# Peptides against a protein of PDB entry 5HOI, part 279

Target 1, 351 residues: chain A of PDB entry 5HOI
Amino acid sequence: FRYMPFSPAGTPFGFTDRRYLTMNEVGYVSTVKNSEQYSITVSFFDVGRFREYHFEDLFGYDLCFLNEKGTLFGQSKTGQIQYRPHDSIHSNWTKIIPLQAGERITSVAATPVRVIVGTSLGYFRSFNQFGVPFAVEKTSPIVALTAQNYRVFSVHYSQFHGLSYSLSELGTSSKRYYKRECPLPMSLPNINSDMKKDANLDYYNFNPMGIKSLFFSSYGDPCIFGSDNTLLLLSKWRSPEESKWLPILDSNMEIWKMSGGKETTDIHVWPLALAYDTLNCILVKGKHIWPEFPLPLPSEMEIRMPVFVKSKLLEENKAILNKKNEIGADTEAEEGEEDKEIQIPVSMAAE

## One batch from the design tools (peptide; made by RFdiffusion4, then SolubleMPNN)

Design b1_p26_3_s2 (from b1_p26_3, 13 letters changed)
Fold by OpenDDE base, seed 3:
Structure b1_p26_3_s2 (fold): chain B 351 residues (1-351), chain A 26 residues (1-26)
Amino acid sequence: as target 1 above (351 residues)
Amino acid sequence: SDLYNSIFDPSRREERRKKLKELINS
């Protein structure tokens, strides 16, 4: 394992000269390699509220966080960060984060009121929106950050303890913890099974945690979308003893349902945000599990607790077919090819 | 706060659902 720079829904370059640094419900940030420099474009889904802008990046920013007020950029190795307000009324600012030998910025987050920097050594640095520092805290190594208003959701990794998470609020005078380095019940990428496809290896090398994105819901609940394509939501986080992770969407199962039970191994969900009862996402068709250029039109999936398993449905359908054959019903089993459409029982389609 | 970006506007939900089905079945 190596600490890699993480940005929410960021994509690798792959074999191209361009990638998405980050994307969410606000928009998407792309970078294109131009010889020894990069051109960054900040694009928005609401073209009525925001104007697309671009700039030349001489630093090679590999970290990004987009919010409704600005974009935070970071360079993982040099420790440089830059905040760019979308409105030209506020000035851009740049800062160097002091890094120890071998320390990297692993994640950055920004809200209209806070900037957060997390490192591979577990330094948690907080600033206001103008880059004025509040505090430096030493935590377990940080692998991912997101923030909403004053709240920060941090993911930590230890080789001994695996994944943990913290949920904190960054007031003016102090940091409050709602959760502090609690176990995160998210599956890590399985190198042996999933890496048989070169595209999966490229993605693993870019993001070894398999965290496609993390965000706060519209209700302010921490959400994480892992390599298993399951959306987890932290419920009841205000009550430490009642707090639990809810698997609120299996996106592979949802695509499979939407296809009518066809094999959909080439269709991938790329998470953006959770807006009320819907996961905003990009559907990607093809070899890569991440969106390429141009960006496909965003989609939405309704959230629900998964109550069915594809394997169980396959067994039930086989059992039904076997019973029909025993009853001498000449259901011409069309020797249809390996893509046998799995009929989803109407009862499971309505729940 | 109208979190509905023009792309995520509720009025276009059926259009998005149609395009989603077309993409999945393509």
Scores: peptide ipSAE 0.199, ipTM 0.791, DockQ to the pose 0.178
Fold by OpenDDE base, seed 2:
Structure b1_p26_3_s2 (fold): chain B 351 residues (1-351), chain A 26 residues (1-26)
Amino acid sequence: as target 1 above (351 residues)
Amino acid sequence: SDLYNSIFDPSRREERRKKLKELINS
């Protein structure tokens, strides 16, 4: 086993000179090999809100995280990181993360308020958006990171315990754990069955954990999409004893249904984000399980789980709040109510 | 967020569904 640099929905070079460093609902970051350098392009899905930009990369960035405010880059071997705001008003910054002998940066994440660096030795490093350090914590080896606002979803690997996950909140003074190195019920890539195709071996060498992506849903629930093409969502994470992973979408089963029950072994789902009740994804047709160039138009897959009710309940709650505000009732909206987990009625979980 | 509105706009769902059917049946 080798620790490889992970970025959400990143693709290998394969036999080409170009790959995606990362992609999500905001956009996609590509890199092209030149003779001695790389050219990086940051592209956006909302071309009305964001302007595409490019730069020359002399460091060979192999880690990337894209958010609505900027792009974080990292070099897994040297420990160099760079944050580039999308707005030219804000300055780029660069920092070197100190690495021990044989240590690698395995994942990076960035929100508008936090930068996170995870390593193969389990060093979890937190910064603000300006690269000012908060803390260094030692955990189990980190293999993947994502973040939303102050929350961090981390995936860990131990040779003895397999995959685990943590869910934490990075306050100004302290880190709170909602989950700390709990078992992650995700299947690892099956080397013996899937490696019969050269393309699967190339992908395994690029990403030996088979984590195609991880993200927070639009509701702030941790999501992971593994090599089995199943979308897992962490439900009830605020209630430590009730928290569970829900298989909310089997993407192979949904493609099979959409085909009218035909074998669709050449069609692959590449995950971007979970927006409400819909997995945003790229549908890939061909030998490679990842998108090539040019990037196909994004598609959507509806999830069948009762998370549909969460959107409807949130819309109903917003409509009730708006009506209360019109009636001039000084209901002090306690700032703490937005963080209450919407309980899905048991009746809706059985359909 | 406004980001979803261009490519993931609900108004384009039928276009995406059509392209998906074309991709699956090609």
Scores: peptide ipSAE 0.183, ipTM 0.791, DockQ to the pose 0.176
Fold by OpenDDE base, seed 1:
Structure b1_p26_3_s2 (fold): chain B 351 residues (1-351), chain A 26 residues (1-26)
Amino acid sequence: as target 1 above (351 residues)
Amino acid sequence: SDLYNSIFDPSRREERRKKLKELINS
């Protein structure tokens, strides 16, 4: 087994000179081979808010994470990382992560407040947005990372135990775990059935875990999209005993329905983000399960599980809070209520 | 507000659904 560099929704080169390093709801990062060099372009979906930029990459960055404030790059073999703010106000910074012999950076993540580096030996390294280190922790081998604000969703792999996940919060003083190396109920790619097509073998060699992407939802729930094209959402993660993975979208079944029950073996969902009740995705038509160039326009797929309940309960709770504030009740709104997990009524969890 | 970019704008949802149907039926 070989640990490969993972980036959310990253694509292989295949037989081309170009690929996407990463993509999400903010935009997409592409790299093009130019002889011994690479040209990287950071593109955005909101062209009114952000300006596309490019630079020459002399290092061959194979890891990337895009957020609303900047782009983190990494080189899996050398341990070099670079953070590039989108705004010219903040300087770029570069750092070398010390790697042991045979160790690789397997994933990187960045939020406006944290930078995270995970390795094939299970070193979890945390930094602030300026590259100041907080801690180094030894975990099971890290295969994927994503982060939102202070929260980190990590996927781990053991040859003996398969996939596990952790959910942690990187405060100022300490790392808190909500979940620590718990079993991840995601199927690995089936080499024997799916590898009959050369395009699937190329993708498997690029991403042997079959994790197309992982992200936090707009509500801060960890999401993962595997090789089975099912979107899993971690529900009730604040209650460790009640936490469960919910299959909120089977994208193959949804495409099948939208086709009127036709065979749609040439249509593929490429996940970007979960925004409220919709999976932001690229629909790919063709031989490859990943988007090529130019990038197709993003699409949305409605999820079956009522995130509608969370939005409606958030709106109802906001409306109740606003009504309490209008009624002039001296309810000391403890600042701590915003992070209370909205209890989904049992009646709506059964649909 | 910040999660809505110009591509994912709700006003364009019907356009996206139309293009999606065209892609699936092509």
Scores: peptide ipSAE 0.194, ipTM 0.794, DockQ to the pose 0.180
Fold by OpenDDE base, seed 4:
Structure b1_p26_3_s2 (fold): chain B 351 residues (1-351), chain A 26 residues (1-26)
Amino acid sequence: as target 1 above (351 residues)
Amino acid sequence: SDLYNSIFDPSRREERRKKLKELINS
């Protein structure tokens, strides 16, 4: 197993010179290879609130986290991190994280009040928004981080124990755990079944854990979206004994329903955020499971408990159709099941 | 019949939201 740099909803280069470093409800960060350099663009969905900006990256940042106040960048191999406030009033800062031989920064997160760095050796480093260090903690190897305000959701991986998660709050003087290295009931990518498509192998090489994104909901609940395209929400995390992962959306099932029960093998959900009862996402149509350039417009998908198995729904629909055919009643009730045609998102022109 | 139409029925959106909130808070 190889620890790879993870950023929320980050995309691979594939066969292109460009990729998304990260994306969420605030916006998206792209990087373009330019010879030995990279050009980074920080773009926003709320163009009235934020101004797009770009800069030359001489370091080859492969980690990113975007929030409402700034963007955190990291270089997994060198340990360099940079925080860039969106407001030009505040200064950028750069720091080198000390790494051991073979250690990598695996994930970074930033809130308006905290910066977090996680490594392949399980070093958890915390800073304020100005890069002042608080603490270094040794945990199990960190594979993903997200943060909201003072809270951090971390995913850990051990070759012996599989996936675990922690939920912590970073006060000024202390770290509090709500959950500490508890088992994460997320399916890992199945190399043998899913890797029949070259695009899946490229994505697996980029992200071996298959974590497309992780975020906090608008209510402050940890969410994770894995390779199975299921959105998991951590419920009751304040009560350690009652805490459970809820599968609140099977995106494959919802796409299947929205398509009128057709096999849509070319439509993929790319998660951004959970806002109330809607998953903000990019609907991707194509060979790759990730958005390409230009970025399609964000879509919303209503969260639904996956109570229904596709096979049972197909059997019930066949049984209803057979009963309607036996009852020769000409009630063409066009029950307008508004087949909400999956509107192919208009691509936002990344200029 | 009622289960399938009930999943797609926009009128039950608020009921689904309540049940989800109850399940999240249960």
Scores: peptide ipSAE 0.019, ipTM 0.541, DockQ to the pose 0.065; fails the geometry check

Design b1_p26_3_s3 (from b1_p26_3, 15 letters changed)
Fold by OpenDDE base, seed 2:
Structure b1_p26_3_s3 (fold): chain B 351 residues (1-351), chain A 26 residues (1-26)
Amino acid sequence: as target 1 above (351 residues)
Amino acid sequence: SSLYNSIFDPSRAEERRKRLRELINA
């Protein structure tokens, strides 16, 4: 296992000179290799509110986090971070994070009020939006970070315990934990023999944890989208004893349903954000499970608790087809079996 | 003008859903 720099919905270079450093509901950040330097472009989905901008990167930023106020960049090996406000009113700032021998910045996050840096040794460093430090905490090794307002969702990895998560609030004087290094029930990528030949190996080398993205929902719930293409939402996190991970979308199953039960192995969901009851995503077709250039226009998928596995739905559909064939009735497929899916009420996410 | 609405604007929800269906069935 190797600690790799993680950014939400970041893509590998693959065989190209370009990749997405990060993408979310605000926009997407791309980098292009230009000999010994990089050209970074910060693009937005709301072209009315924001202006696209670019700059030359001499440092080779491999970490990025985009919010509505600015972009945080990081270099995993050197410890350099840069914050760039989207407006011209606030100044850019650069800082060097002190790293020990072999330590890497593994993830960065930024909100309009906080900057967070996580490392392979489990150093959790917090700053304000101007780069003024608040605290340094030692945790288990950090592999991913996201943040919203004052809240931070962190994913940790231990060779002995696997994946864990923390949910914390970064006040002015103290860090409060809602959850502290609790088990994260996310499946790791299966490294079995079949990955050795496919585009999946290139992605695994880029992201060994298979965390495609993590974000807060529009209701402020921690969400994670793993290599199994299942969206997990942390419900009831304000009540420590009642908190649970809900599988609110199996994207492979949803694509399979929407295709009419066809094989859809070339169709991939790339997660951006959870907005109310919809996953904002890029639908990717082709060999790579990640979006290429140019970025396809975003799609949305309605969230539904997967009460049925693909195998059961296939068995039920076969049983229905067999019954229809036995009855000899050319009765049009009444859409009426949609009622068996327990819709997660939008209210359950907000509690 | 309607051309500058965010891709994630609520007014474009049907466009995003339509795109999903078209892409899956193409």
Scores: peptide ipSAE 0.414, ipTM 0.868, DockQ to the pose 0.235
Fold by OpenDDE base, seed 1:
Structure b1_p26_3_s3 (fold): chain B 351 residues (1-351), chain A 26 residues (1-26)
Amino acid sequence: as target 1 above (351 residues)
Amino acid sequence: SSLYNSIFDPSRAEERRKRLRELINA
């Protein structure tokens, strides 16, 4: 087993000189190999809000995370990271992460307020958006990271215990855990059954965990999309004893249904984000399970319950709050109400 | 205001669903 650099929805080079470093709902980052250097392009789906930009990469960045404010790059072997704001108001910054012998940066994440670096030895390093360090924590080996605002979803791997996950919040003074190294019920790629096709072996060598992507939903729930093409959502994560992974979309089953029950072994879902009740994705047709160049226009797949119930409950709660405000009740708005988890009835979460 | 609606704009939802159906049935 080898720890490989992970980026959300990143693609291998395959037989080409170009790949996607990362992609999500904001955009896609590509790199092209030019002799001893790389040319990186940061492209956006909202060309009205953002301007595409490119730069020459002399370091060979193999890690990337894209958000609405900037792009984080990392080099897994050297420990170099670079943050590039999309605007020209804020400066780019570069930092070297100290690595031990044989240690690799395995994943990076960035929000408008936090930068996170995870390593193959389980060093979890946190920074603000300007590269000022907060803390270094020792965890189990980190294989994937994503972040939204102050929250971090981390995936860990042990040869003895398999996959685990953590969900944490990076405040100004301390790290809070909602979940700490709990078992992750995701299927790993089966080398013996799936590797009969050369294209699957190339992808396995690039990403041995088979995690195509991980992200937070628009409602702030951790999501993961594995090699089985099932979207898992972490429900009730604020209640440690009630927290569960929900298989909210089997994308292979959905494609099969939409085809009218035809064989669709050449059609692949490439996940971008979960926005409300829809999986934003690239639909890929071909031998490779990942998108090639040029990037196809995004598609959407409607998910099954429970996120649709969550949206209705959010609308209902918002309507109740608006009615309370109209009634002029001097209820001191406890600042803590915005973070109350909406309890989805168990009956609605099982359908 | 840029007249350009993002690919993920709610107004383009039917376009994204149509694309999915067309690609699956092609």
Scores: peptide ipSAE 0.412, ipTM 0.872, DockQ to the pose 0.213
Fold by OpenDDE base, seed 5:
Structure b1_p26_3_s3 (fold): chain B 351 residues (1-351), chain A 26 residues (1-26)
Amino acid sequence: as target 1 above (351 residues)
Amino acid sequence: SSLYNSIFDPSRAEERRKRLRELINA
């Protein structure tokens, strides 16, 4: 297993010289290869509040986190990090994170008040927004980070235990755990089934955990979107005994319903954020499961508990069709085109 | 000043939902 740098909703280069380093509800950060250099652009969805900016990257930043106040960059191999406030009033700062031999920065996160760095050896490093260090903690190997205000959601990987998660609060004087290295019930990418398409292999090599994104909801609940295209939300995390992961959206099921039951193997959801009861996302049409350039305009999907399985609905509809054909024996079997729209119950149709 | 509402402004929710339907049915 190789630890890869993770950023929320980051995309691979694929066969291009361009990729997204990260994207969320604030905006999107892109990088373009120019020989041995990179050009980074920080773009925003609220063009009234923010101005797009760009700079030359001589370090090859492969980690990024965007918030409303600034952008954090990291280089996984060298340990260099840079924080760039969006406002020119505040100065940029750069720091080198000390790395051991073979250690990599695997993820970075930034809020207006905290900077967090996680590594392949499980070093969790915390800083204020000015790069002043608070603490270094040793955890299980960190594969992903996100943060909101003082709260951090971390994903860990062990070869022996699989995926785990932590939820912590980084106060001024102490770190509090709400959850500490608890099992994460997320499905890992299945190399044998999913790799039938070359595009899936490229994505797996970029992101072997299949974590498309992780974020906090608008209500401050940890969310994760895996390779199964299911949005998981951590409910009741303040009550250790009541805390559970809720599958609040099966995006493949929702697309299938909205299509009238057609095959939608070329339509992909790319997650950005959970705002109230809607997943902000990019809908991607094509071979690649990730957005290309230019970035499509964001869509939204209503969250719905996946109570219904596509297979069960297809079986029920086949059984209804077979019963109709047994009763209607005298009408010519028109060679019913395979594309007969599955009648989705009105209660399941997206309004 | 035309308030360029963010793409994620609540006032543009119908536009975002319409876009989803159009892309799925295209």
Scores: peptide ipSAE 0.414, ipTM 0.870, DockQ to the pose 0.218
Fold by OpenDDE base, seed 4:
Structure b1_p26_3_s3 (fold): chain B 351 residues (1-351), chain A 26 residues (1-26)
Amino acid sequence: as target 1 above (351 residues)
Amino acid sequence: SSLYNSIFDPSRAEERRKRLRELINA
C-alpha cells in the first residue's frame, strides 16, 4: 500500500498530459504538464461571479482544494502549500510544511476561515486563512480531508483497522470532536474483481482508497462517495450515540433505473457536491470512470432520502420559534440554537 | 451583461435533470 495525494474529485493523468486536481460545486482546477513545468487553470461554474485564472506551477502541485474565496494547492513530497484568493485584493501566500523522511502531505482542505493539512504519518495541521498556524495534532494516518466553515471531515487509514473518520470543529481556542477516529463503513476497491479493466488499475494506482470525493452537504452533513458509487451521508453527528451513515444514493442502481434496466457499465457518476436533495455530479461515458477534457456539463441526481424533511423541519422550527416570540415567552433563543440538529423522525431515515 | 446563472443555480435544475436523462438514454 502507498499513500497517495488525495483531492476531492481529482482525476489521474492516465495517458494524457492533463488532469483535474480537484472539482466541486464552485468549479474545477486543471493542470497541464509542459516539460518540467505545469500550467494550472482555476475554472468556475458561476462565470458571472468568478473569473477564470491561470498560473505557471514550477513545483508540480498534486493536491488542491477549491472554495468560494480561494484555492489551496499542495505538493505532497516537498510539503509546499500555496493559497490563492480568487480576488486580487487578498495576497497569495506560500508555506513549507515540515515533513519527516518518507512523510507526505496526503490531503489539504481550505475554507474561508481555515486551512488544514493532513499527512501520511497522521499529522493534522491547522491554520487560519492567512496561513497562521493554530495547532499540530497527531492522529492515525490521514488519507482524505474536506472542510466547511470551521468543520473538518477527515478520513484515516490503518493497515490494522482499515478506514476511520473524524468530524471536528476548529474554533479559535480549541478543537472539538463530534467524532474521533470512528469506523468508516465504506468498501475499499477490490483489486481482484474490478482490476480486470486497465482503466480501473490506473485509477487504483492514483487513488487506492477509491474515495472519488468527500464534501459537506448544503446542510453541513459529511458526505463520502466511494468506489462502490454509493453516496454515504453522516446523519445525527451532533449526537455521537445516534450518528449513522446513511446510503442516500446508489448511483449505479439509479443509472440502471433511469436507463430502463439496460446495461450501463460505460456510464459513471463523478460526484461534485450534495445540494439539498440533489447530488451535483458529472456523468461520464466511456472506459474511464473519471471525466476527461473538455469537462462535461454538470448533471444532478435526486437522492432517495426525504431531505425534504430537513427543509420542512427547518421551516416548521422557524415557524414555531416565530410563534413563541409572538406569545411573549422570554425564551432566550441562544444564538447557538439555530445550529441544533433537526431531529429527523426515525421513519424518514429508513426510506 | 447576461447574468449567466451558475450551472448550479436553482433555475437551471430542470436543465441539469434533463441532461442526465438524455446522457443515460443516448
Scores: peptide ipSAE 0.411, ipTM 0.872, DockQ to the pose 0.229

